Peptides against a protein of PDB entry 7AE7. Designs and how they scored, part 142

Target 1, 321 residues: chain A of PDB entry 7AE7
Amino acid sequence: KVYKDLREFLEVLEQEGQLIRVKEEVNPEPDIAAAGRAAANLGKNQPAVFFEKIKGYKYSVVTNVHGSWQNHALMLGLDKNTSTKDQFYELNRRWDKFPVPPNVVKREAAPCKENVIDKDINLFEILPLYRINEQDGGFYISKASVVTADPEYPDDFNKLNVGTYRIQVKDRDRVGIQALAMHDIAVQLEKAEAENKPLPIAITIGNNPLVTFMASTPVGYNQNEYEFVGALQDGVPMDIVKSDLYDHLYVPAGSEVVLEGHIIPRVRTVEGPFGEFPGSYSGARLQCEVKIDRITHRTNPIFENLYLGIPWTEIDYLMAL

## One batch from the design tools (peptide; made by RFdiffusion4, then SolubleMPNN)

Design b2_p19_4_s4 (from b2_p19_4, 11 letters changed)
Fold by OpenDDE base, seed 4:
Structure b2_p19_4_s4 (fold): chain B 321 residues (1-321), chain A 19 residues (1-19)
Amino acid sequence: as target 1 above (321 residues)
Amino acid sequence: PYVSDSERLSEELLKEELE
């Protein structure tokens, strides 16, 4: 089984008994985080949790999408009861199929382009934002696949980076991003900042689960994560589409939400704290700031966000494969 | 681990949705 988008995956999770649908209206705080913790406590077969109604928000949230070995098996299109060993075997077998180039689809064929917001941008109108941890310094987007390119080689598809970074919402149209020196985005940002230029960025939310997986998987600077997604789909290309603002940035065609903008050069603002691990907060740091210039989104977009709690957390599963 | 009242409520909510 190959998934075009998050929705197809959520459907399979639900069919396989690996998704709980909360139909009652919840408070974004503390109910979402609490329900995530509760789901984690259900044992080894941790389901995704889909919140249909969130007080004060228009759209839904899903958490813990990658929160179990069963969910990872299903992500690979395997039986949910596939052993961890067999999942690794299959992952490695498919990895050798790299590269599998993605299909570039037309804008009209990309679900992420169904709606456009290019003025009066307010992230709170699109994303049901909440504090993941009680002591978080703000609202975080923790499961985004962030697309950037090398500003010196913008047309080199092999240098197109899709990564996962800590993103704090700073304002209606601004987010902080943690671009550490070890990340490919930091190399690209350094090049842009050397010339005092903005770095184009697309922050994609609610993707094909293999996109999210690969965005969290370190690859070489000259390797494209989308070509690995195709490999992990056993040779089936994924669908990508050009961003609206940048011809050289490609986003997953099926993304629920795409935040297009730029990293402001040589600006650093306070970001954090964030509870990356149970009982450990990364302190507040000066981090990069992104201006959001355009949003594209599917109708009734689903906000996929990371669940953080007691190990084994979703992040532990994402890092374990 | 201290299960907060909110966590208990959420566990109950999740159990109800599984029934």
Scores: peptide ipSAE 0.017, ipTM 0.563, DockQ to the pose 0.019
Fold by OpenDDE base, seed 1:
Structure b2_p19_4_s4 (fold): chain B 321 residues (1-321), chain A 19 residues (1-19)
Amino acid sequence: as target 1 above (321 residues)
Amino acid sequence: PYVSDSERLSEELLKEELE
């Protein structure tokens, strides 16, 4: 089984009893985080939790999508009861299929392009933002697949980076991003900042689960994460589409939300604290700032966000390989 | 681990949706 988007995966999770749908209106705080913790307490078979209605918001939230070995097996298109050993074996087998180049689809064929916001951008209108942890310094987007390119080699598809970074919402049209020196995005940003140029960026939310998985998996600077997604799809290419603002940035065709913008050169603002792990907060730091210039989104977009509860956390499953 | 009243309520809500 291969998934085109998050929605196809959520459908399978629901069919397999690995998704709980909360139909009642919830408060964004503390109910979303509390329900996530509650789901984690259900034991080894932690389901995804889908919140249909969030008070004060128009759209839905899903958490804990990758939060169990069953969900991980299903992501690979395996039986949900596939052993961890067999999951690793299959993942390694598929990894050897790299590279599997993605299909570039037309804009008209990409679900992420169904709606456009290019004026009066307000992230709070499109994303049901909430504090993940009680002591967080703000709202975080924690499961975004962030697309950047090498500004010196914009046409080199092998240098296109899709990564997961800590993103704090700073304003209606601004986010802070943690670009550490060890991240490929930091290399690309350094090149842009050397010339005092913005770094083009696309922050993609609610993706094919293998995109999210690969975005959290370190690969070589000259390796494209989308080509690994195709490998992990057992040789089936994933679908990508050009961003609206940048010809050299490609986003998953099925993304729920795409935040297109730029990292502001040589600007650093306070970001954090964030509870990356239960009982552990990374302190406030000066981090990069992204200006959001355009949003594209699916109709009734689903905000996929990380669940941070008791170990094993969703991040532990994403990084378990 | 201390389970907050909100977590308990959420567990109950989740159980009701599973039934």
Scores: peptide ipSAE 0.018, ipTM 0.499, DockQ to the pose 0.019
Fold by OpenDDE base, seed 5:
Structure b2_p19_4_s4 (fold): chain B 321 residues (1-321), chain A 19 residues (1-19)
Amino acid sequence: as target 1 above (321 residues)
Amino acid sequence: PYVSDSERLSEELLKEELE
């Protein structure tokens, strides 16, 4: 089984009993985080939790999508009861299929292009934002696949980076991003900042689960994460589409939300704190700032966000690989 | 571990949705 988007995966999770649908209206805080913790307490077979209605927001949230070995097996298109050992074996087998180049689809064929916001941008109208942890310094987008390119080699598809970074919402049209020196985005940003130029960026939310997985998996600077997604799909190419603002950025065709913008050169603003791990808050630091210039989104976009609370957290499953 | 009232309510809600 291969998934085109998050929705196809959520459907399978629900069919397999690995998704709980909360139909009652919840408060963004503390109910989403509390429900995530409650789901984690259900044992080893932790389901995703889908919140249909969130007070004060128009759209839905899903958490804990990658939050169990069962969900991970299903992500690979395996039986949910596939052993961890066999999952790793299959992952490694498929990894050797790299590279599997993605299909570039037309704009009209990409679900992420169904709606466009290019003025009066307000992230709070599109994303049901909430504090994941009580002591968080703000609202975080913790499960985005962030697309950037090498400013010196913008047309080199192999240098296109798709990574997961800590993103704090700062304003209606601004986010902070943690670009650590060990991340490929930091190399690209350094090149842009050397010339005092903005770094083009696309922050994609609610993707094919293998995109999210690969965005969280370190690869070589000259290796494209989308080509690994195709490998992990056992040789089936994933679908990507050109960004609206930038010819050299490609986003997953099925993304629920795409935030297109730029990292402001040589600007640093306070970001954090954030509870990355249970009982561990990363301190506030000066981090990069992104201006959001355009949003594209599916109709009734689903905000996929990371479950953080009680180990094993979703990040533990994403990083355990 | 101390379970907050919100966590308890969420657990109850999730249990009801699983039933």
Scores: peptide ipSAE 0.021, ipTM 0.601, DockQ to the pose 0.019
Fold by OpenDDE base, seed 3:
Structure b2_p19_4_s4 (fold): chain B 321 residues (1-321), chain A 19 residues (1-19)
Amino acid sequence: as target 1 above (321 residues)
Amino acid sequence: PYVSDSERLSEELLKEELE
């Protein structure tokens, strides 16, 4: 089975008993984080948790989407009881199908384009933001697939990067992004900043689970993560669409929310702290700042966010393969 | 493991939804 978007995957998770739907209104804090921890305590069969109603917000949150081996099997379109060994063998078999080029769909065919916000941008109106950990220095978007390109080779699709980075909400239309020197985004940013130019960026939230998986998986600088998604879909291309602001950036057609903007050149602002692990906070650091210039989103967008708690966390499953 | 009162409440809520 291949999933076009997050919603198709969530439907399968629910059908397979791997998603809990919280129908009662919850407080963003501490209820979301507490429920995530509770789900993690259910043992090896950790379900996703879908919060339908969040006090003070219009839209829903889902967490722990990749939070179990069962969910991982289902992501690969396998039986939920497929052994970790067999999942690994199947993943490797499919990996060898790289590259599988994506389908570029028309704007009108892309669900992520259903709604547009191009003025008076306010992230809090679109995303039900909450502190993941009590001592976090702000609200984090922890499971975004961030799209950037090489500014010297913007038309080289092989240099298009889709990565996962820690993102702190800084203002209504500003986010901080942790671009470490080891990440492809840092190479691209260095090139842009050398010319004192903004780096175009699209921050995509709520994707096909294999997009999220590949965005968290290091690949070569000249390898496109979307072509690996097609490989992991056993040779079925994924659907991408051109961003609204940039001809050279492509986003998943089914993204719940797309934040289009730019990294401000040579600007660094305080980001953090963030509780990456229970009882462990990464200190505050000077990080890059993104201006959000345009938002596109599906109607009733689902905010997918990472569960961070006692191991095994989603990140452990995303990194274990 | 110190299960906070909030975690217990959340576990109870999740158990009720799983039953």
Scores: peptide ipSAE 0.019, ipTM 0.543, DockQ to the pose 0.019

Design b2_p19_5_s1 (from b2_p19_5, 14 letters changed)
Fold by OpenDDE base, seed 5:
Structure b2_p19_5_s1 (fold): chain B 321 residues (1-321), chain A 19 residues (1-19)
Amino acid sequence: as target 1 above (321 residues)
Amino acid sequence: MEYDAVEKENAARVAAAEK
């Protein structure tokens, strides 16, 4: 089984008993985090948690999408009861299929292009933002697949980077992003900042689960995460679409929300703290700032966000591979 | 791979299938 988008995966999770649907209106705090912790306490078979109604917001939230070995097996299109050993075997077998180039689809065929916001941008109107951890310094987008390119080689698609980075919401149209020196985005940002130029960026939310997986998986700087997604789909290409603002940036065609913008050159603002692990907060630091210039989104977009709670956390499953 | 080339190829395939 291959998934075009998050929605197809959530449907399978629900069919397989790996998704809990919360139909009653919840408070973004503390109810989302509390429900995530409750789901984690259901044992090793941790379901995704889908919140249909969040007080003060229009749209839904889903958490813990990758939060179990069963969900991981289903992501690979395997039986949910596939052993961890067999999942690793299959992952390694598919990895050897790299590269599998993506399909570029027309704008009209891309669900992420259903709606456009190009003025009066307000992230709070599109994303049901909440504190993931009680002591977080703000609202985080913790499960985005961030797309950037090499500004020196913008047409080299092998250098197109899709990564997961810590993103704090700073304003209606601004986010902080943690670009560590070990990340490919830091190489690209350094090149842009050397020339005092903005770095084009697309922050994509609510993706095909293998996109999210690959965005959290380190690959070589000259290797494209989309080509690994195709490999992990057992040779089936994923669908990508050109960004609206940049000819050299391509985003997953099925993204729930795409935030297009730029990293402001040589600007650093306070970001954090964030609870990366239970009881562990990274301190506040000066981090990069992104201006959001355009949003595209699916109708009734689902905000996929990371569950951080009792171990095993969702991040543990994303990194354990 | 050049994604623009892939896009053009896909567009050509679609145009061929619509004939």
Scores: peptide ipSAE 0.020, ipTM 0.495, DockQ to the pose 0.011
Fold by OpenDDE base, seed 2:
Structure b2_p19_5_s1 (fold): chain B 321 residues (1-321), chain A 19 residues (1-19)
Amino acid sequence: as target 1 above (321 residues)
Amino acid sequence: MEYDAVEKENAARVAAAEK
């Protein structure tokens, strides 16, 4: 089984008993985090948790999409009871199919282009933002697949980077991004900042689960994560579409929300603290700032966000493969 | 698995694919 988008995966999770649907209206805080923790207490078969209604917001949230070995098996299109060993074997077998180039679809065929916001940008209108942890310094977007390119080689598709970074919402149209020196985005940002130029960026939310997985998986600087997604789909190409603002950036065609903008050169603002692990907070630091210039989104977009519950975080599963 | 072990394994997979 191959998934075109998050929605197709959520449907399978629900069919397989790996999705809890919360139909009652919840408060964004503390109910989302609390319900996630409650779901984690169900044992090893932790389901995703889908919140249909969030007080003060228009749209839904889903958490813990990758939060179990069953969910990972299903992500690979395997039986949910496939052992971790067999999942790993299959992952490695498919990895050898790299590269599988993506399909570039037309704008009209890309669900992420259904709606456009190009003025009066307000992230709070499109994303049901909440604090993941009680002591977080703000609202975080924690499962975004962030797309950037090499500013010296913008047309080199092999240098297109899709990564997962900690993103704090700073204002209606501003986010802080943690770009660590070890990340490919930091290399690209350094090149842009050397010339005092903005770095084009697309922050994509609610993707095909293999895109989210690959964005969390380090690959070579000259390797495109989308070509690995095609490999992990057992040779079936994924669908991408050109960004609206930048000819050289491509986003998953099925993304729920795409935040297009730029990293402001040589600007650093306070970001954090964030509870990366239960009981552990990374300190506040000066981090990069992104201006959001355009949003595209699916109708009734689903905000996929990270679950950071005890005893196992969703990160533990994303990193364990 | 320790984070370091997973990173090392991922790095090994990447290195194998580049060959």
Scores: peptide ipSAE 0.000, ipTM 0.281, DockQ to the pose 0.016; fails the geometry check
Fold by OpenDDE base, seed 4:
Structure b2_p19_5_s1 (fold): chain B 321 residues (1-321), chain A 19 residues (1-19)
Amino acid sequence: as target 1 above (321 residues)
Amino acid sequence: MEYDAVEKENAARVAAAEK
């Protein structure tokens, strides 16, 4: 099974008993985090948790999508009871199929383009934002696939980077992003900042689960994560679409929300703290700031966010490979 | 708005941000 988007994956998770649907209205705090912890306590077969109604928000949240070996097996289109060993074997077998270039679809064919917001941008109107951890310094977008390119080689598709970074909401149309020196985005940002230029960025939320997986998986600087997604789909290309703002940035065609904007050159603002691990917070640091200039989104967009709690958490499954 | 108009406006915004 190959998934075009998050929705197809959530349908399979639900069919396989790996998704809990919360139909009652919840408070964004503390109920989302509390329900995530409760789901984690169900043992090794941790389901995704889908919140249909969140007080004060229009749209839904899903968490813990990658939060179990069963969910990971299903992501690979395998039986949910496929052993970890066999999952690794299959992953490695498919990895060798790299590269599998994506299909570039027309704008009209891309679900992420159903709605556009190009003025009066307010992230709180699109994303049901909440504190993941009690001591978090703000609201985080923790499971976005962030698309950037090399500003020196913008047309080199092999240098197109899709990565996962810690993103703190700073204002209605601004986010802080943690771009560590070890990340490919930091190399690209350094080049942009050398010229005092903005770095174009697309922050994509609610993707095909293999996109999210690959965005969390280190690859070579000259390797495109989308070409690995195609490999992990056993040779089936994924669908991408050109961003609205930038000719050289491509986003997953099925993304629930796409935040298009730029990293402001040579600006650093306080970001954090964030509870990356249970009982540990990364301190507040000076991090990059992104201005959001345009949003595209599916109708009734689902906000996919990371569950952080008792090990094994969703991050453990994303990092265990 | 036709996509072409949005593209032009976006391109102009990007070009303005790069200056």
Scores: peptide ipSAE 0.006, ipTM 0.310, DockQ to the pose 0.027
Fold by OpenDDE base, seed 1:
Structure b2_p19_5_s1 (fold): chain B 321 residues (1-321), chain A 19 residues (1-19)
Amino acid sequence: as target 1 above (321 residues)
Amino acid sequence: MEYDAVEKENAARVAAAEK
């Protein structure tokens, strides 16, 4: 089975008994994190947790989408009881299908374009933001697939990068992003900053689970993650759409939320701390700042965010394949 | 760490919701 978007995957998770739906209104803190921890205590076959109603917010949150080997099997369109060994075998088999170029769809066909916000941007109106860990220095967006390109070769699709980075919300229309030197985004940012130019960026939230998986999987600088998504879909292309602000950036057509903007050149602001592991916090650091200039989103967008409960965490599953 | 005005507002909303 191939999924067009997060919603199709969540439907399958629910059908397979791998999604807990919380219908009661919850407090953003501590209830979301507490429920995530409770779900993690269910053992190796941890379900996703979908929060329908969050006090003070309009929209929903889902966590722990990739939080088990069963969820990974389902992501690959396999039986949920497929062994880890067989999942790896199938992953490797499909990997050899690279490249599978994506389909570029028209704007009118892209669900991520259903709604537009281009003025008075407030991330808190679109995303039910909360502290993931009690000691976090702010609100984090932890499962975004971040799209950037090489500013010297913007038309080279092979240099289009889709990566996962730690993102802290800094203001209504600003986020901090952790671009480490080993990340492709850091190479692209260095080129932009050398010219004192903004780096165009699209931060995509709530994607096809294979997009999220590939955004968390290191690939070569001249390899496009979307072409691997097509490979992992067993040769079925994924759907992408041109960003609204930038002709050279393409986002998943089915994204729940797309934050379009730019990394401000040569600006660094305090980011963190963040609880990357239970009881372990990374220190505060000076990180890049993104100005959000435009938001597109699906009607009733689902905020997919990371669960950082007891090991094995969702990160461990995303990195284990 | 000092939250910006938005973070402070939302932290206050969260704290009010816990009460």
Scores: peptide ipSAE 0.000, ipTM 0.271, DockQ to the pose 0.136

